Peptides against a protein of PDB entry 6B9H. Designs and how they scored, part 30

Target 1, 151 residues: chain A of PDB entry 6B9H
Amino acid sequence: AELCESLLTWIQTFNVDAPCQTVEDLTNGVVMAQVLQKIDPAYFDENWLNRIKTEVGDNWRLKISNLKKILKGILDYNHEILGQQINDFTLPDVNLIGEHSDAAELGRMLQLILGCAVNCEQKQEYIQAIMMMEESVQHVVMTAIQELMSK

## One batch from the design tools (peptide; made by RFdiffusion4, then SolubleMPNN)

Design b2_p13_5_s1 (from b2_p13_5, 8 letters changed)
Fold by OpenDDE base, seed 5:
Structure b2_p13_5_s1 (fold): chain B 151 residues (1-151), chain A 13 residues (1-13)
Amino acid sequence: as target 1 above (151 residues)
Amino acid sequence: SPLLEQFLQRMQS
C-alpha cells in the first residue's frame, strides 16, 4: 500500500534501535513502541515500553498482543494529552496486521502515530523533518495529515 | 494548529 510504504520511510527517520526496513519488521510493534517513546518519553516511559515483548519472532498471537497495547496507548495519549477526538476515525485492525502483515491496516496504525508526532510538544521539529522529505513521500504524508484533521 | 496549517499551505504551494 502506498500509505504504508511512505509512512515506513517516515518511521525510518527516527533511527530506532529495532530493525525497521520492511513491513514485516513493523508487525510485532517493537519499532512503533520505540518511536512513540521518542515522541513523548514522559508519557511513553520506560515502564510503558517494558510492557511490549521484544522477542516475538513469528508468533502472530504475541504480535497482536503488542499491537493492542500500542493502539490503546495511542488512543489514551490522544485523549489525555493531546485533547484530540478520534471517535469517528476508522481504527486499524491489529488482528490483520499481526496475523497477515496487512499493509493497508499497518498504514492506518502508522497514520495514528503520525498524528501523535504532528500534535505533540515537539511538533515543530517533526513538521520540519517532514518538510525535508522527498516530494512523493511528502505528498502522501500531507494527504494523511489532512485526513486526520478532517475527522 | 497554526504550525500544521502553515506546513500544509507550504506543501500545497
Scores: peptide ipSAE 0.162, ipTM 0.786, DockQ to the pose 0.681
Fold by OpenDDE base, seed 3:
Structure b2_p13_5_s1 (fold): chain B 151 residues (1-151), chain A 13 residues (1-13)
Amino acid sequence: as target 1 above (151 residues)
Amino acid sequence: SPLLEQFLQRMQS
């Protein structure tokens, strides 16, 4: 999916420790968790990160477990820290991500992380980084942000 | 964010 591919490119700018070169690399949630920690290390601290299992391999049940925790973290962060600055949204189906590597649903998950980045305390830095991305990627990211922030 | 707004407007131009 176009959304997923563009947001994968965006995710790669975080330079996390976990492999993040393919859609499949994102399906276990480890990259996403590390990205969230970079976005707000006070909230997504080591205790939070340690709840995300590493070395998941191809175990789709463990992937789903991680993804559920991450989704909960994102939603809680929006409520507790960001003051629900993103609108009510169609939530990603983490089962499809974990079991089938569904790119469309993964794109939705990454879009929520994008929402965290562009609304967090360091939002200006992340917005500036987005403005430096390739135009084609910027277009997709812009559309994703607009969808998150639209009334 | 004014910066975000500028970004969005630039992308739409």
Scores: peptide ipSAE 0.155, ipTM 0.779, DockQ to the pose 0.966
Fold by OpenDDE base, seed 4:
Structure b2_p13_5_s1 (fold): chain B 151 residues (1-151), chain A 13 residues (1-13)
Amino acid sequence: as target 1 above (151 residues)
Amino acid sequence: SPLLEQFLQRMQS
């Protein structure tokens, strides 16, 4: 999906330790967890990150477990820290991500992370970074932000 | 965010 592809490109700008070259690389949630920690290390602290299993392999059950924790973290972050600044949207199906590497659902998950970035304490820096991305990627990211914050 | 608004407006054109 175009959303997933563009947001994967965006995710890669974080330069996390975990491999993040493919959609499959993101399905275990480790990259996403590391990105969230970069976004807000006070909230997504080491204690939170330690709940995400890093040696998952191809175990889709463990992937789903990680993804559920990440989704919960994102939703809690929006409620507790960001004041629920995400408007009406469809939540990603983490089962489809973990079990089938569903790119569309993964895109939705990455979109939520994007929402965290553009609303966090360092939101201005992340917005500026997005503004410097390639135009085609910017367009998709912009649309994703609009969907989260303006619908 | 003013920057976000500027970004969104620019990309909408």
Scores: peptide ipSAE 0.158, ipTM 0.781, DockQ to the pose 0.966
Fold by OpenDDE base, seed 2:
Structure b2_p13_5_s1 (fold): chain B 151 residues (1-151), chain A 13 residues (1-13)
Amino acid sequence: as target 1 above (151 residues)
Amino acid sequence: SPLLEQFLQRMQS
């Protein structure tokens, strides 16, 4: 999916420790968790990160478990820290991500992380980074941001 | 964010 591919490119700019080259690399949630920690290490601290299992392999049940924790973290962060600066959307189906590597649902998950980045305390730095992205990718990211902020 | 607004305005231009 176009959204997923563009946001994968965006995710890669974080230079996390976990492999993040393919859609499949994102399905266990480890990359997403590490990205969230970079976004707000005070909230997504080591205690939170330790709840995400790193050695998952192809176990889709463990993937889904991680993804559920990450989704909850994002939603809680939006409520407790961001003050609902992004609107509520249809939540990504983490079962489809974990079991089938569904790119469309993964794109929605990454969009929520994008919402965290552009509304966090360091939002200006992330916005500036987005402003320097390749035009085609920037367009998709911008559209995703607009969707998050539109009622 | 003013910067985000500038970004969105630029992208829509």
Scores: peptide ipSAE 0.147, ipTM 0.781, DockQ to the pose 0.895

Design b2_p13_5_s2 (from b2_p13_5, 7 letters changed)
Fold by OpenDDE base, seed 2:
Structure b2_p13_5_s2 (fold): chain B 151 residues (1-151), chain A 13 residues (1-13)
Amino acid sequence: as target 1 above (151 residues)
Amino acid sequence: SPLLEEFLEKMKS
């Protein structure tokens, strides 16, 4: 999916420790958790990150477990910190991500993380980074942000 | 893109 591929490129700009070169690399949630910690380390602190299992392998049940925790964290962050600035009316199906590496649902998950980045305390820095990306990626990212921020 | 830049600048506010 175009959304997933573009947001994968965006995710790669965070330079997290976990492998993040392929769609499948994102399905265990470890990259996503590390990205969220970079976005707001006070909220997504080490204690929060330690709840995410890192040695998952191909265990789709563990992937889903991680993804559920991450999604919960995003939703809680949106409510408690961002003041519901992200429109989360269409939640990703983490079962499809974990079990089937569904790119469309993964795109939705990454879109929620994008929403966190462009609304967090350091949103100006993340917005500037997006402005420096390749134009085709920028277009998809912009559309994704607009969808999240729409009424 | 000018449209993107305008949109993103607005988001900074």
Scores: peptide ipSAE 0.287, ipTM 0.851, DockQ to the pose 0.127
Fold by OpenDDE base, seed 3:
Structure b2_p13_5_s2 (fold): chain B 151 residues (1-151), chain A 13 residues (1-13)
Amino acid sequence: as target 1 above (151 residues)
Amino acid sequence: SPLLEEFLEKMKS
């Protein structure tokens, strides 16, 4: 999916420790958790990160468990810290991500993380980084942001 | 693109 591939490229700019080269690399949630910690380390602190299992292999049940925790963290962050600046329209199906590596649903998950980045305390820096991305990727990112912020 | 830059600048505010 175009959304997923573009946001994968965006995620790679965070240079996290976990492998993040393929869509499947993201399905266990470890990369996403590390990205969220970079976005707001005070909220997504070490205690929060330690709740995410790092070595899940191909165990889709463990992937889903991680993804559920991450989704909850994102939603709580939006409510508690960002004042729900992100418009809740459709939540990603983490079961499809964990069990089937569903790129469309993964794209929606990454879109929520994008929402955290462009609304957090350091949003200016993240927006500036997006401005440096390849134009075709920028277009997808812009559309994704517009969808999140629409009223 | 110009559209993206304008939009993102608006978002920064």
Scores: peptide ipSAE 0.297, ipTM 0.855, DockQ to the pose 0.129
Fold by OpenDDE base, seed 1:
Structure b2_p13_5_s2 (fold): chain B 151 residues (1-151), chain A 13 residues (1-13)
Amino acid sequence: as target 1 above (151 residues)
Amino acid sequence: SPLLEEFLEKMKS
């Protein structure tokens, strides 16, 4: 999926510790959790991050468990910190991500993280970083932001 | 944000 591939490139700019080179690398949620911690370490603190299981391998049940926690964290962050109501927006199916590495659903998940970045306290820095991305990737990311803001 | 709006407008142009 084009959205997933472009947002994977965006995720790579965070330079997290976990491997993040492929779609499969993102399916266990560890990269996502580390990215969220960078976005807002006060909210996604070490206690929160420690709830995400590492070294899950190919265990899709553990992947889904992680992804559910991450999705909940994103939704809670939007509600509690960003003051945003997420009701009419299509949420990712984390079961499809964990069990089948569904790129389309993964794209939706990464889009929610993108929403956190461009609305957080350091949103200006993240927006500026996006403006420095390769043009084709930048276009997809911008479109994803536009979709989030139009809902 | 104004910066985001500028970014979006730039991409639309």
Scores: peptide ipSAE 0.236, ipTM 0.810, DockQ to the pose 0.861
Fold by OpenDDE base, seed 5:
Structure b2_p13_5_s2 (fold): chain B 151 residues (1-151), chain A 13 residues (1-13)
Amino acid sequence: as target 1 above (151 residues)
Amino acid sequence: SPLLEEFLEKMKS
């Protein structure tokens, strides 16, 4: 999906330690967890990160387990830190991501992470980074942000 | 994009 590919490009700007070149690289949740730690290391601290299994391989059950923890972390962060309501927003199906590498659902998950970045304490730095991205990617990212802000 | 820049600048404030 176009949303997933554009947000994959955005995720790559974080330069995390885990491989993040393909859609499949994101399905185990390790990259997402490392990105969230960069966004807010006080909330997504080492204790939180250590709950994410790193040696997952092709085990879709372990992928789904990681993705459920990450989604919960995102939702809790929005309620406890950002004061944002996401209950009316369509949530990603992490079962489809872990078991089938569904790009559309992965795009929805990455969109939630985008929401964390543009509303966190360092939001100005992340917004500035988006302003320097390639125009075609900017267009998709802007539309994704607008959808989040409209609730 | 001028439209995106205006939107993002408003988000900064």
Scores: peptide ipSAE 0.297, ipTM 0.856, DockQ to the pose 0.127

Design b2_p13_5_s3 (from b2_p13_5, 8 letters changed)
Fold by OpenDDE base, seed 3:
Structure b2_p13_5_s3 (fold): chain B 151 residues (1-151), chain A 13 residues (1-13)
Amino acid sequence: as target 1 above (151 residues)
Amino acid sequence: SPLLEQFLKKMEE
């Protein structure tokens, strides 16, 4: 999906340790967790990150377990830290991500992470980084942000 | 694009 591919490009700007070259690389949640830690290391601290299992391989059940934890973390972060600036939004189906590498649902997951970045304490830095991306990617990211902030 | 830049700057505020 266009959303997923553009947000994958965005995710790659974080330069996390985990492989993040393909959609499949994101399905175990490890990259997402590391990105969230960069967004807010005080909230998504090492103790939180250690709850995400690494070396998952192709075990889709473990992928789903990680993704559920990440989704919960995102929702809790929005409630506890961001003051629920993102609400009444369609949640991604983490089962489809973990089991089938569903790009559309993965795009929705990455969109929630985008919401964290553009609303966090360091939102200015992330917004400025987006402004330096390729125009085609910027367009998709802008649309994704607009959708988040309109609900 | 100018429109995109305006939007992102607005978000920055």
Scores: peptide ipSAE 0.175, ipTM 0.788, DockQ to the pose 0.130
Fold by OpenDDE base, seed 4:
Structure b2_p13_5_s3 (fold): chain B 151 residues (1-151), chain A 13 residues (1-13)
Amino acid sequence: as target 1 above (151 residues)
Amino acid sequence: SPLLEQFLKKMEE
């Protein structure tokens, strides 16, 4: 999916430790967790990160478990820190991500992370970074932000 | 993209 592909490119700008070159690399949630920690290390601290299993392999059950924790973290962050700046939105199906590497659902998950970045304390920094991205990616990112903030 | 830049500027407000 175009959303997933563009947001994967965006995710790669974080230069996290975990491999993040493919859609499959993101399905275990480890990259997402590391990205969230960079977005707000005070909230997504080491205690939070330690809840994410890093040695998952192809175990889709463990992937789903991680992804559920990630999604909960995102939702809690929006409620507790961001004041629910992300409007009511269709939540990603983490089962499809973990079990089937569903790119569309993964895109929705990454979109939520994007929402965290553009609303966090360092939002100016992330917004500026987005403005420096390739134009085609920028358009997808813009659309994704608009959808989160307005829908 | 001018449209994106305008949008992102609004986000900064």
Scores: peptide ipSAE 0.190, ipTM 0.797, DockQ to the pose 0.130
Fold by OpenDDE base, seed 2:
Structure b2_p13_5_s3 (fold): chain B 151 residues (1-151), chain A 13 residues (1-13)
Amino acid sequence: as target 1 above (151 residues)
Amino acid sequence: SPLLEQFLKKMEE
């Protein structure tokens, strides 16, 4: 999916420790959790990160468990820290991500993380980074941001 | 964010 591919490129700019080269690399949630910690380490602190299982392998049940925790963290962050600056719309189906590596649903999950980045305390740095991305990727990211902000 | 608004305007050009 175009959204997933572009946001994967965006995710790679964070240079997290976990492998993040393919869609499959993102399905266990470890990369997402590390990205969220970079976005707001005070909220997504070490205690929060420790709830995410790192040695998951191909166990789709563990993937789904991690993804559910991450989704909850994102939603709680939006409510408690961002003050609901991101509109509520169709949530990603983490079951499809964990069990089937569904790129469309993964794209929606990454879009929520994008929303956290462009509204966090360090949002200016992330927005500036997006402004320097390749045009084709930048277009998809911009459209994804607009969708999050539209009421 | 003013910067976000500038970004969006830039992309719409």
Scores: peptide ipSAE 0.112, ipTM 0.760, DockQ to the pose 0.843
Fold by OpenDDE base, seed 1:
Structure b2_p13_5_s3 (fold): chain B 151 residues (1-151), chain A 13 residues (1-13)
Amino acid sequence: as target 1 above (151 residues)
Amino acid sequence: SPLLEQFLKKMEE
């Protein structure tokens, strides 16, 4: 999926410790959790991060468990910190991500993380980073932001 | 964000 591929490229700019080269690398949620910690380390602190299991392998049940925690964290962050509720927005199906590495649903998950970045305290920094990305990737990321803003 | 708005407008041109 084009959205997932472009947002994977965006995720790679965070330079997290976990492998983040392929769609499969993102399905266990570890990269996502580390990215969220970079976005807001006061909210997504070490105590929060420690709830995410790092050695998951191909265990889709453990993947889903991690992804559910991450999704909840994103939703709570939007409500408690960013002061916005997700209304009339399709949430990612974390079961499809964990069980089947569904790129479309993974794209939706990464889009929510993008929303956190462009609305957080350091939003200007992340917006500037997006403006320096390759044009084709930048266009997809911008479109994803527009979709978030319209809903 | 003014920067975000500028970014979005530029990409729509």
Scores: peptide ipSAE 0.130, ipTM 0.763, DockQ to the pose 0.902

Design b2_p13_5_s4 (from b2_p13_5, 7 letters changed)
Fold by OpenDDE base, seed 1:
Structure b2_p13_5_s4 (fold): chain B 151 residues (1-151), chain A 13 residues (1-13)
Amino acid sequence: as target 1 above (151 residues)
Amino acid sequence: SPLLQEFLQKMQS
């Protein structure tokens, strides 16, 4: 999926510790959790991050467990910190991500993380970073942001 | 965000 591939490129700019080169690398949620911690380390603190299981391997049940925690964290962050209403936005199916590596659903998950970045306290820094991305990727990311803001 | 709006406007131009 075009959205997933562009947002994967965006995720790579965070330079997290976990491998993040492929779609499959993102399906266990570890990269996502580390990115969220960078976005807001006060909210997504070490205690929160420690709830995400590492070394999941190909265990799709553990992947889904992680992804559910991450999605909950994103939703809670939007509600408690960002003050955003998200109940009308299409949520990713984390079961499809964990069990089937569904790129379309993964794209939606990464889009929610993008929403956190462009609305957080350091949103200006993340927006500026996006403005430095390759034009084709920048277009997809911009469209994803626009979709979030229109809901 | 003004910066975000500038970004979006630039990409739409």
Scores: peptide ipSAE 0.211, ipTM 0.806, DockQ to the pose 0.919
Fold by OpenDDE base, seed 2:
Structure b2_p13_5_s4 (fold): chain B 151 residues (1-151), chain A 13 residues (1-13)
Amino acid sequence: as target 1 above (151 residues)
Amino acid sequence: SPLLQEFLQKMQS
C-alpha cells in the first residue's frame, strides 16, 4: 500500500536501533515502540518500552501482543497528553498486521504514530523533517495528516 | 498547530 510504504520511509528517518527496512520489520512493533519513545521519552519511557517483547521472531502471537500494547499506548497518549479523542478514527487491525503483515492495516498503525509526532511537544521539528522529505513521500504523509485532522 | 497548517497549505499549493 502506498500509505504504508511512504510511512515506512518516514519511520526510517527516526534512525531507531531496530531493523526497519521492510514492512515485515515493523510487524513485531519494536520499531514502532522505539519511534514512540523518541517522540515523547517522558511518556513512552524505558519502563513502557520494556513491556514490548524483543526478539519475537516469527511468533505472530507475540507480535499481536506487542502491537496491542503499542496501540493502547498511542490511544492513551492521545487522550492523556495530546487531548485528542482518537476513538472516532478507524483503528488498525493489529491481528492482521501480526499474523499476515497486512500493509493496509500497518499503514493505519503508522498513521496513528504520525499523528503523535505532528501533535507532540516537538511537533515543529517533526513537521520540518517532513518538509525535507522527497516530494512524493511528502504528498502521502500530508494526506495522511489531513485525514487525521478531519476526524 | 499553526506550523502544521502552514505545512499543509504549502503542500497543497
Scores: peptide ipSAE 0.199, ipTM 0.799, DockQ to the pose 0.738
Fold by OpenDDE base, seed 5:
Structure b2_p13_5_s4 (fold): chain B 151 residues (1-151), chain A 13 residues (1-13)
Amino acid sequence: as target 1 above (151 residues)
Amino acid sequence: SPLLQEFLQKMQS
């Protein structure tokens, strides 16, 4: 999906330690967890990160387990720290991501992470980084942010 | 994108 590909490009700007070149690289949740730690290391601390299994391989059950923890972390962060209401927003189906590498659902998950970045304490820096991205990517990212802000 | 620039500037304010 176009949303997933554009947000994959955005995720790559974080330069995390885990491989993040393909859609499949994101399906185990390790990259997402490392990105969230960069966004807010006080909330997504080492204790939180250590709950994410790193040696997953092709085990879709372990992928789904990681993705459920990440989604819960995102939702809790929005309610406890950002004061954002996303209960009316369509949530990603982590079962489809883990078991089938569904790009559309992965795009929705990455969109939630985008929401964390543009509303966190360091939102100014992340907004500036988006402003320097390729125009085609900017268009998709802008639309994704607008959708989040409209609720 | 000029549209994105304006939108993001408003978010920063």
Scores: peptide ipSAE 0.262, ipTM 0.847, DockQ to the pose 0.128
Fold by OpenDDE base, seed 3:
Structure b2_p13_5_s4 (fold): chain B 151 residues (1-151), chain A 13 residues (1-13)
Amino acid sequence: as target 1 above (151 residues)
Amino acid sequence: SPLLQEFLQKMQS
């Protein structure tokens, strides 16, 4: 999916420790958790990160467990810290991500993380980073942001 | 890009 591939490219700019080269690399949630910690380490602190299992292999049940925790973290962050600046429309189906590596649903998950980045305390830095992205990728990212922020 | 400008305007409002 175009959204997923573009946001994968965006995620790679964070240079996290976990492998993040393929869509499947993201399905266990470890990369996403590490990205969220970079976005707001005070909220997504080490205690939060330690709740995410790092060695899940191909165990889709463990992937889903991680993804559920991450989704909850994102939603709680939006409510508690960002004041719900992101519109709730369609939540990603983490079951499809974990079990089937569903790119469309993964794209929606990454879109929520994008929303955290462009609304967090360091939002200006993340916006500037997006402005430096290749134009075709930037187009998809910007469209995704517009969808999140639409009223 | 037009999308970038639109986004920036929206974020500033």
Scores: peptide ipSAE 0.240, ipTM 0.835, DockQ to the pose 0.128

Design b2_p13_7_s1 (from b2_p13_7 with D2K D6E E9L)
Fold by OpenDDE base, seed 5:
Structure b2_p13_7_s1 (fold): chain B 151 residues (1-151), chain A 13 residues (1-13)
Amino acid sequence: as target 1 above (151 residues)
Amino acid sequence: SKEVKEFFLSLLE
């Protein structure tokens, strides 16, 4: 999916320790957890990160377990820190991500992380970094942010 | 594009 491909490119700018070159690399949630820690290390602290299993392999049940924890963290962060209301009717299906590597649902998950970045304490730095990306990626990111603001 | 640039600039306001 176009959304997933563009946001994968955006995720790669964080230079996390975990491999993050393909859609499959993101399905275990480890990259996403490390990105969230960079966005707000006070909230997504080491204790939170340690709840995410790193040696998952191809076990889709473990992937889904990690993804559920990450989604909960994102929703709690939006409620407790950002003061934003998320439309629960359009949440990503983490079962499809973990079991089938569904790119469309993964894109929706990454979109929620994008929402955290452009509203966090360092939002200015993340917005400026996006403005340095390729035009085609910027356009997709713009549309994704606009969709979040309409919810 | 001009539209995209203006959008992100507006987010910085």
Scores: peptide ipSAE 0.711, ipTM 0.954, DockQ to the pose 0.875
Fold by OpenDDE base, seed 3:
Structure b2_p13_7_s1 (fold): chain B 151 residues (1-151), chain A 13 residues (1-13)
Amino acid sequence: as target 1 above (151 residues)
Amino acid sequence: SKEVKEFFLSLLE
């Protein structure tokens, strides 16, 4: 999906330790967890990150477990830190991500992370970084943010 | 584009 591919490009700018070259690389949640830690290391601290299992391989059950924890973390962060409410009916289906590498649902997950970045304390830095990306990516990111802001 | 640039600038305000 266009959303997923554009946000994958965005995710790659974080330069995390975990492999993040393909959609499949993101399905175990490790990259996403490391990105969230960069966004707010005080909230997504080492104790939080240690709850995400590494070396998951192709075990889709473990992927889903990680993704559920990450989604919960995102929702809690929005509620506790950002003071934002996210509608449940628009949440990504982590089962489809973990079991089928569903790019559309993964895009929705990355969209939530984008929401964290552009609303966190360091939002200015993240917005400025986005403004330096390719125009085609910026356009997709803009649309994704607008969708979040309209909810 | 102009629209995209203006959007992100608005987020910085």
Scores: peptide ipSAE 0.711, ipTM 0.954, DockQ to the pose 0.880
Fold by OpenDDE base, seed 4:
Structure b2_p13_7_s1 (fold): chain B 151 residues (1-151), chain A 13 residues (1-13)
Amino acid sequence: as target 1 above (151 residues)
Amino acid sequence: SKEVKEFFLSLLE
C-alpha cells in the first residue's frame, strides 16, 4: 500500500536500532515502539518499552501482543497527552498486521504514529523534517494527516 | 507541489 510504503520511508528517518527496511520488519512492533520512544521519551519511557517483547521471531501471537500494547500506548498518549480522540472505526487491525503482515493495516498503524509526531512537543521539528522528504512521500503524509484530523 | 508546501506551512503556524 502506498500509505505503508511512504510511512515506512518516514519511519526510517528515525534511525532506530531495530531493523526497519521492510514491512515485515515492522510487524513485531519493535521499530514502532522505538520510534514512539523517540517521539516522546518521557511518556514512552524505558518501563513502557520494556513491555514490548523484542525476541519475537515469526510468532504472530507475540507480534499481535506487542502491537496491541503499542496501539494502546498510542491511544492513551493521544488521550492523556495530546488531548485527541481517535475514532475506533478507523483503528488498525493488529491481528492482520501480526498474522498476515497486512500492509494496509500496517499503514494505518504508522499513520497513528505520524499523528503522534505531528502533535507532540517536537511537532515543529518533525513537520520540518517531513518537508525535506521526497515530494511524493510528502503528499501521502499530507493526506494521512488530513485524514487523522477529520476523525 | 504548492498545495503540499502550503499544507505543511499551515501546520507550522
Scores: peptide ipSAE 0.710, ipTM 0.954, DockQ to the pose 0.905
Fold by OpenDDE base, seed 2:
Structure b2_p13_7_s1 (fold): chain B 151 residues (1-151), chain A 13 residues (1-13)
Amino acid sequence: as target 1 above (151 residues)
Amino acid sequence: SKEVKEFFLSLLE
């Protein structure tokens, strides 16, 4: 999916410790959790990160468990910190991500993380970084942000 | 593009 591919490229700019080269690398949620901690380490602190299982392997049940925690964290962050600035009418299906590596649903999850980045305390730095990416990626990111901020 | 650039600049305001 175009959304997933572009946002995977964006996720890679965070240089997290976990492998983040493929769609499959993102399905266990570890990369997403590490990215969220970089976005707001005061909210997504070490206690929060410790709830995410790191040694998941191919266990899709553990993947789904991690993804559910991450999705909840994103939604809580949007409500408690961002003041409901992100449109969450259509949530990603974490079951499809964990069990089938569904790229379309993964793209929707990464889109929510994008929403956190462009609305957080350091939003200026993240927006400026996006402006330095390839034009094709910037266009997809722009559309994704517009969708998130529309009501 | 110019459109994309202006969009992100508007987010920085």
Scores: peptide ipSAE 0.712, ipTM 0.954, DockQ to the pose 0.876

